# Peptides against a protein of PDB entry 3S8F, part 53

Target 1, 157 residues: chain A of PDB entry 3S8F
Amino acid sequence: VLTLFVAVPSLMTAFTVAASLEFAGRLRGGRGLFGWIRALPWDNPAFVAPVLGLLGFIPGGAGGIVNASFTLDYVVHNTAWVPGHFHLQVASLVTLTAMGSLYWLLPNLTGKPISDAQRRLGLAVVWLWFLGMMIMAVGLHWAGLLNVPRRAYIAQV
Target 2, 166 residues: chain B of PDB entry 3S8F
Amino acid sequence: DEHKAHKAILAYEKGWLAFSLAMLFVFIALIAYTLATHTAGVIPAGKLERVDPTTVRQEGPWADPAQAVVQTGPNQYTVYVLAFAFGYQPNPIEVPQGAEIVFKITSPDVIHGFHVEGTNINVEVLPGEVSTVRYTFKRPGEYRIICNQYCGLGHQNMFGTIVVKE

## One batch from the design tools (peptide; made by RFdiffusion4, then SolubleMPNN)

Design b1_p11_6_s2 (from b1_p11_6, 6 letters changed)
Fold by OpenDDE base, seed 1:
Order: structure tokens, then C-alpha cells, then sequence
Structure b1_p11_6_s2 (fold): chain B 157 residues (1-157), chain C 166 residues (1-166), chain A 11 residues (1-11)
């Protein structure tokens, strides 16, 4: 129980961000339980990237709780489960947030807005990145549960 | 009104925080359920056993691989295993089928892994620390030991074998 | 427009 309290600050942060998204979506005209999601600026890669990162971070965070568990870590430790976890955390959230930040920062620094072509390309990049990360993460977690070892090129299964 | 705005935002935050707390309890419940239903499979952490990695090769139960397998009782054995750069000793480890095997694993050099395919044996091996794992092989055959902790240039080739004899 | 929505949410 005490170990799981370590997750509290992370959860608070994540859901505070979610709260901000809901508020923003509602300010943009979204109504109802899920209407605010649709109202968010999904046409902006600077927005989409970090949000997708956050979405990937959710299962990763859940996995973090598992990894921090004394009993459950015995099952998953040093298996493919672990890289599955941190790819969601680092290669998804951190990387996509960095990508999103660049989509905001560069136009801001140069004073030149991104073209429509660049915007569309950016959207494609972040969505494809997210998709690839999710596929890889699911595969790694699955392999981990099948006892595929981490840091090894060979496995029984 | 700044106060009104803060109040509204706080309401959303409270809702999401409540959800966060709920999810935390869900995870705790899942862990508790797993523990309650899989108690037989849980190997609790035992007493930390220490050794001197600088002398473990020269003296003690790990010094002679020919004497690494010690019968401690009827159908009970202790196997003293060294994980080193880059291999295991003894290699192969020969044990009887159906016997209760207690592996005592340590390292004379750097951190290694000890992952036995086809089993739930998967521990890190730290210099100066003895990892203890208990297992009974029900099926005869060869079980590969894999190092799943990076230990240097030869890490990828660091394998061992457990031979379970009828 | 945003202000109007904000006012609506705060009402």
C-alpha cells in the first residue's frame, strides 16, 4: 500500500492535465460527457502530440504501479514487459511532448506560422508515431507476460 | 471574476482527482487480489545474505564447481552458482528431476541476470549478495540460463544450461 | 466567444 502511494503525485499531475483539457474543450464549445474532447484542436500537431503522449502514458502508468509492486514485479522484472513500460513513458509521452513543443516553439521563435502542408505532415508524423509505439508496447508487454527476457536476443517462445 | 474562475477549475480538478484516487484503489485491489489468489507462487524476500566478491572464487562453496551441487536432504539439493563475465558455473548444472533445488547465486565481478527458460526463475545477481531461489523441475531436459542484465561486451553470449536428469 | 463560454461555465 505504501509503495502505491508513490503513484499519487503522478496521477495527480496526469489528471490535472486532463482537467485542463476538459476545461479547454468546454470553453471551445464542447458539451456533455465526451463532447469536450471533440471540441479540442485536433488539427494542431502541437496539441495532438502531447495529448497522444498522455494517452500512451496512461497504460504505462498503470504498468508502473505493477512494476513497483513487490509481488507483481517478480513476474515482470527484466522481461520484455519493462521496455514495454518505459517506451510508453519515454518514447511516447516525453518524445511526443517534445515534438509538440517544437511545433509550437519554432513558429513562435521564427515568427513564421507553419504551412498547411507542414501541419498535415506533422499530424501524420505524430499519429504514426503513436500508433507504432502502441503496437510495439502491446507486443512487448505481451512478450513479457510470456516470459521473454529483457536484454536478450533469444527467447523460448 | 478570478475567484469564480478558480472555483470552476477547482471543481473539474476535484472530479479528476477523485477519479485518480478511485483508480489507485482499483490497482491496490488488483494487487491484493493477485496476492490472495496466488500466495503459493509468491517467494518472499528472505534474509539478505552477503559474500565477499573478491574471494568468492578462492574460498567457500562457490570456489569449486565440481562441488557446487550439494545434497542437503532426501531429494533436496543446494546449488552454488556463480554468474560471471561471461558465463555460469557450474555449466552445465546437473540436478535430478523432482528434487527440490535451492539455487544460491552470486557474482564475483559485475551485476548479471539469472533467467531460466521454462521456469519462473528470474533474478538479478549482485556482487556481494547471494540470490536464493527455490525450484523443483518436474520435467527432465535442458533448461537454458539467460543473462538478462547487461554485463559487458560478452553479455549477449552469456548462457548456461541446467540439465535435469531422470 | 471564449468569454461568453467562460461565463456560461461559471454561471
Amino acid sequence: as target 1 above (157 residues)
Amino acid sequence: as target 2 above (166 residues)
Amino acid sequence: MAQERLDELLS
Scores: peptide ipSAE 0.000, ipTM 0.797, DockQ to the pose 0.010
Fold by OpenDDE base, seed 5:
Structure b1_p11_6_s2 (fold): chain B 157 residues (1-157), chain C 166 residues (1-166), chain A 11 residues (1-11)
Amino acid sequence: as target 1 above (157 residues)
Amino acid sequence: as target 2 above (166 residues)
Amino acid sequence: MAQERLDELLS
């Protein structure tokens, strides 16, 4: 009940952020239904990181509803599904947001912009992290559906 | 300008909120569909039963592993299982193939898991509570019981076996 | 084998 209750405000927040992104993209010259996405500053790791985190959070959020389901929880509870969910929520959203925050915070605190090399490296790190996290998350969810137990080093799969 | 900007932002927010509402219905529909078509893995919750974890080893149906398997009817058995640090009793659990088995599982010490490989049996075992799981083994052989809830230093080695006899 | 098991668990 609590999870479902929190889910609604969380979704509202997420979509509000999306609205802000659309507005920003359109201000940057993006047009059409999806053109605003391309207009966003994808060359800035401070932007890319948290956005990728948000993208990873979407399936994680959906999974949260599954985990909170009385009946569906019997299928996924204490299987590899659960850590898969956690990695989407924490290791993706929270971690990527933290990473992106550094790329915003440090230049602002020091007054010195990051170099182009640092920017490119940051982008590489963020995208690689996201990719790896998605692979792991998909694997864990899949394993969970195959009844691979959580907190065990062996499985009959 | 500020007013215009706010108005524009609100317009986009309204659109996304409408989308969010639509997505909620989609998610609900998908969950409903999943429940309707994929229910084989669901273990029905039983009536909550309580037991005193401090005395469960000394008295009652869990006290004697030799008497843990009780035939309750034709092709029906109740198995009283203790999950403890760090193992299960009885071990092995011997049951006949094709019989309806009702597992009554509790713990005398800490929370454990009861995950039977090759089955959909996967429950947490809490001291003071009795977990009830009903299952029919269709295939003979050995089924490993795994503890999937951290229960201490020996958690990783906590295994049991169910032997299904022809 | 994994797919077969998945089908057994979900159907």
Scores: peptide ipSAE 0.015, ipTM 0.781, DockQ to the pose 0.209
Fold by OpenDDE base, seed 2:
Structure b1_p11_6_s2 (fold): chain B 157 residues (1-157), chain C 166 residues (1-166), chain A 11 residues (1-11)
Amino acid sequence: as target 1 above (157 residues)
Amino acid sequence: as target 2 above (166 residues)
Amino acid sequence: MAQERLDELLS
């Protein structure tokens, strides 16, 4: 009940953010159905990080609905599926958003802009983090569907 | 200028909200499809049943592990299982192949898990509550029971065995 | 074997 109660507002928020991104991209000169995406500042880790977090949140949010479904939860409950969901929601969305916020906040607080080398390193860190989280999340969800238990060091698979 | 900007933003929001509504129906359809085509893995929960965890070891159907397996009909059994720190009772649980088994599982101490490898049996066991699971073992052999809910220092070593005989 | 197990769980 709680998850379903939160699901609708969360979806509305997510799509509102997407609308803001489209608006921003079009203001930056992007045209067409997808041109606005390319126009976004992909060279800024403060932007890339939270956007990648949002991308991870899509399957994570869908998984939340699955976990809230009584019939489907019986299959996935206390399996590796649940950690997979957590790593998408916490280790991807929350963590990447925090990382992105940090890339903006530190230069702002110190008054010192980041160097080009630091910017490139930041982009590498964010993309590698996202890639690692996606690999792990896919693996955990797959293992969960194969009935690998949570909080157990063994599995008969 | 501000009014124009707000109007533009509203237009994008309306578009994305329409998309969100469409996706909602897609998700509902996907769930419905999954339930319609893959229902064998779903075991409905039984009616809520309560027991006193402080006396469950001394009286009632869980008190004697030798009497834990009860034949309730032709090719039908009820198995009264205790999940405790740190193991399962009875252990092993012996049942015949092809029989319909109703597991009645409870705990005398803390919350435990009851996850049977090789099956879709996976429930949490709460003190004072009886978990009911119905299953038919089609293949003979040994099935390991794993605790998938943290229950203390011995949690990682808490195992049981179901022996299915031909 | 993993695929076989998956089929059993989803069938």
Scores: peptide ipSAE 0.017, ipTM 0.774, DockQ to the pose 0.207
Fold by OpenDDE base, seed 4:
Structure b1_p11_6_s2 (fold): chain B 157 residues (1-157), chain C 166 residues (1-166), chain A 11 residues (1-11)
Amino acid sequence: as target 1 above (157 residues)
Amino acid sequence: as target 2 above (166 residues)
Amino acid sequence: MAQERLDELLS
């Protein structure tokens, strides 16, 4: 039961990052409730990647609460639901953050900015990764709810 | 300057922190709602029961698969199941339709899964512990047992069958 | 039966 309290620091961390994004967006001229989002540097894969990771982390985090709930976990544990959760948390947030970090780090280490072509390619990569991961995650969660087992090549459904 | 920037950042952080706390309560409320309205079919976890995995094959109710199904009352059975590398015993498990079945599952070797397709039976089986699951099969037929916890090279082939007879 | 399947896989 107390495992659910792990959600507290996790949410706090996630929304602290969101606060930084809002601040950044408003510094860039964004106004209103949603205008700051548009003002963020969506043309930079180093920015877009971790933000997309955060977006994936939202449903993943919600799923984490489910997985941490004793009674609800009984429904989803060791089903395809669990891999779905992992792909949102690790393969989306962590991986996309790593990708974003790479897009920032390499130019700084080499002293050379990325070309426009590389930038566009980077954007394509992170968006496609996110899209594919979301499709996969939704599918896995759905399959899990349909009692498709984890770690099995056969399913009744 | 630095002071103004810090103050501004704190304002946003406080706002999002408040939102975070609000979301926490929302999730708790949703869990509570789900538990109250949609968990009638959830099999509650049994009390912790232990067994010696080193002797479970030789002594006790799991030792003889032929004696694994025990009638405990009218239309009530206890089935002592072993999950092992790599299979289940007894296999098949034969039980009557409509009977209340108490599965007592343990392992003599490593951790396994006990996932019965078509049911909500899904538990991990730990050596030294007995998993207890109560279920009533309403429909006759065959129900496949799947190991959903990696247990070794033969994990993917580890299946069992529950045969529910009319 | 499970052992047979395992043997087949490992062969």
Scores: peptide ipSAE 0.005, ipTM 0.787, DockQ to the pose 0.018

Design b1_p11_6_s3 (from b1_p11_6, 6 letters changed)
Fold by OpenDDE base, seed 1:
Structure b1_p11_6_s3 (fold): chain B 157 residues (1-157), chain C 166 residues (1-166), chain A 11 residues (1-11)
Amino acid sequence: as target 1 above (157 residues)
Amino acid sequence: as target 2 above (166 residues)
Amino acid sequence: MAAERLAELLA
């Protein structure tokens, strides 16, 4: 159980980022409990991508705690649950953060702003990626709970 | 202005850190609850049992597949299983319905998986270590063993069968 | 069966 405290630094970091987002939203005119969310720059793929990654990271992080539990890991280990977990962590958070970073970095390096068409396309890509990842992750976690093995092309269920 | 902003950020950070800590305890509590209410389903890890992977095929209880199933009691058996690249031995594993089966599984080569479909048996098999799993098959029939740990080019075809006889 | 269950969940 003490191993679960390893999650503390990650949780602290994640929620610190959330705090920064709240502050940013409020600086942009957002008010109330949820108004700050709407005030964030959802029209910028450089912003949307990493934020969606963070959203995917939430259930992934919870799953990480489950996976780190001796008792619960017996149920989920080497099942489709595990790929479901790391796809939320790597294919969502890391990948979307990288995508977002590129949307910020390339315009700055080239000195050329992203066109409106490129911006809109970027938003579409990021949202579709997130949607696909969520569907896959939910499916993998569900399959894992049904004891579908990982690294196997066959399953009883 | 920067100082004011910094103070404001710190206030939000404190709130979110508190929330983070609370969530941590919620997760721990959920695990504790699960453990407390589902203790009967927990299989103890037991003591680490070691074997020499270089000799396990030549000497000891894993050496002869024909002697792999050992009756240890009136309705109790121990089955010595080798997971190797790329298969299991004995194959098939034949056991009686309703008997308590203790699987002793090890590997002479690389890490493998031992996942038995239709059961909660799912363990990794490490060379030099013995995995011990207890299970009672309530229904007769064939149960497929699947390797769920990548072990080489033939990994995808590495299957075994447990035949449960009436 | 898992695929069917997923389909049911998404329906």
Scores: peptide ipSAE 0.017, ipTM 0.806, DockQ to the pose 0.054
Fold by OpenDDE base, seed 5:
Structure b1_p11_6_s3 (fold): chain B 157 residues (1-157), chain C 166 residues (1-166), chain A 11 residues (1-11)
Amino acid sequence: as target 1 above (157 residues)
Amino acid sequence: as target 2 above (166 residues)
Amino acid sequence: MAAERLAELLA
């Protein structure tokens, strides 16, 4: 009940952030239904990281609703599904947001901009992290559906 | 200009809120669809039953492993299982193929898991509570019981076996 | 086997 209750405010918050992104993209010259997405600063790891985190959070949030369902939870509870879920929430959103925050915070605190090389490296890091997290998450969710138990080193699949 | 910007932001927010609401309904619909089409995998929770974990080993239906399997009908059995650090009792659990088995599982010590490989049996076992799971084994053979809740240093080695006889 | 088990779990 609590999870479902929190789901509504969380969705509202998420889409409010999306609204801000759309507005920013349109201010940057983006037009049409999706043109604003391309207009966003994808060359900035401080932007890319948290956005990728948000993208990973979407399936994680959906999974949260599944986990909160009594009947559906019976299928997934204490299986590899659960680690898959929280890795999307923590290792994707929280971690990528933290990473992105550093790319903004350090230059701002030091007064020194990051070099182009550092920027490119940062982009590589956050994209690779996201890719790895998605692969792991899909694998864990899949394993969970195959009844691979959580907290066990062996499983019959 | 700030006012215009504010109005523009509000318009986008309204659009995304509408989208959010629509997506919420989609998710609810998907959950409903899943529940409607995938009902066989759900084992209903039984009524809350409590026991004293401090005496469960000494008295009652869990006290004697030799009497743990009780025939309650022509093709129905109740199995009283203890999950403890670090194993299951009785072990092995012997049941006939095709019989309806009611597992009544409790713990004398800490929280354990009761995950039976090859089945949808997967419950947590709490001291002081009785977990009830109903299952019919259609295939003969050995089914491994795995503890999927951390219970101490021997957790990773905590296994049991259900032997389903023809 | 995995596919069959998945089908059983999701049935």
Scores: peptide ipSAE 0.017, ipTM 0.779, DockQ to the pose 0.226; fails the geometry check
Fold by OpenDDE base, seed 2:
Structure b1_p11_6_s3 (fold): chain B 157 residues (1-157), chain C 166 residues (1-166), chain A 11 residues (1-11)
Amino acid sequence: as target 1 above (157 residues)
Amino acid sequence: as target 2 above (166 residues)
Amino acid sequence: MAAERLAELLA
């Protein structure tokens, strides 16, 4: 009940953030249905990280609804599916948001801008992190559907 | 300028909210589709049944592993299973192929898992409560029971076996 | 085999 109750406000919040991104992209010269996406500052790890986190949140949020569904939860409960969900919500969304926040916060707190090399490294780290998390999450969800148990070192699949 | 900006933001928010609502219906439809196509594998939750975990080993249907498998009908059995630190009783559990098996599972100590590999049997076992699962084994052979709920130092080695006989 | 098992688990 609680999960479903918070799901709607969470979706509203997420899509409101998306609306803000669209507005920002259009202010930056993006046009058309998708042109605003390309106009966003993809060269800034402080931007890229939380956006990638948000992208990971989409399947993760959907999975949250699944996990809260009585009949579907029976299938996925205490399987590798659950860690897959966590790694999307916490290890991807929260972690990437934190990473992005650091790329913004540290330069502002220290008064020292990040170098171009640091910026490029930051972009590489964020993208590689996202890629790794997506591979792991897909694998865990797949394994979970194949009845691989959570908290077990062996499984028959 | 500020008013125009607010109006523009509102327009985008309205559009994305509409999209959000549409996606909500898509998700509901997907859940409905999944349920409609995979309902045969869903085991409904039974009625809440309580048991005293302090006496369950000494008296009642879980006390004697030799009496754990009870025939309740021509092709129906009830199996009284204890999940404990760190194993299952009886072990192995022997049941006939094609029979309807009602597992009555409880714990004398801490919370455990009862996950039967190769099946959709997957329940948590709480001390003081009886978990009820109904299943029919269509294939003979050995099915491993795994504890998928952390229950202590020996959790990783907590296994049981169901032997389905022809 | 995995697909078949998945079908059995979900059906």
Scores: peptide ipSAE 0.019, ipTM 0.783, DockQ to the pose 0.253
Fold by OpenDDE base, seed 3:
Structure b1_p11_6_s3 (fold): chain B 157 residues (1-157), chain C 166 residues (1-166), chain A 11 residues (1-11)
Amino acid sequence: as target 1 above (157 residues)
Amino acid sequence: as target 2 above (166 residues)
Amino acid sequence: MAAERLAELLA
């Protein structure tokens, strides 16, 4: 139980970010329990990318609690579950945040706004990345639960 | 107004913090549920057993692969396994179906994995420590041992076999 | 089947 409380600071941080998003959505005219979500700038890849990263981070965070649990870790340790977890944490949240940051940073550094075509392409890229990452992560977690080993090219399942 | 904005942010933060704490308790409950309903997931740590990796090949129960399988009871065996670069000994490991098998696994060199496919046997093997795993094979056949911890250039080819006899 | 094996491993 005490070990699980290690998750509290991370959860506090993550949901503080969520609070900021809610505030932003409400400032943009969103109302109600979910209306603020729709009001967020989903047409901007610089916004969409890190938000998708956050969404991918949720199951990853849950997995973190599993991995940190003594009894449950025995089931998943050094199986395909582990890279599944890492891909949600690093290749989703961190990578998508970096991608989103670039969509903001590059136009500002160059002084040139992105074209509408580039914006649409950017949206396609980050959504496809997220979709692919989720498919891979689900597959890896599933394989891990079936005791497919990590760091192996072959499995007996 | 800056003051109004700060109050609004604080209210949202409080809500999300409450949600965060609720989720924490949900996860704790899920763990408790798993422990209560799934006994196979409960693998308690035993007492730490140590061995000298520099002499484990020369003396002791791991020294002779021919003596690795020891019957300790009517339907109980202890198997002394070495994981080394790059293989396992004995190989194959032959055990009877339905017997309670206690694996005592250690390494003379580097950290290895001991993952028996088709089972829940999956431990890291550290030089100087003995990993103990208890398992009963219900189905006869061949079970592959695979190293799931990188141990060097031959890691990908490091395999063993457990043969369960009827 | 994979589902049955999963149930066995997690039971």
Scores: peptide ipSAE 0.019, ipTM 0.797, DockQ to the pose 0.262; fails the geometry check

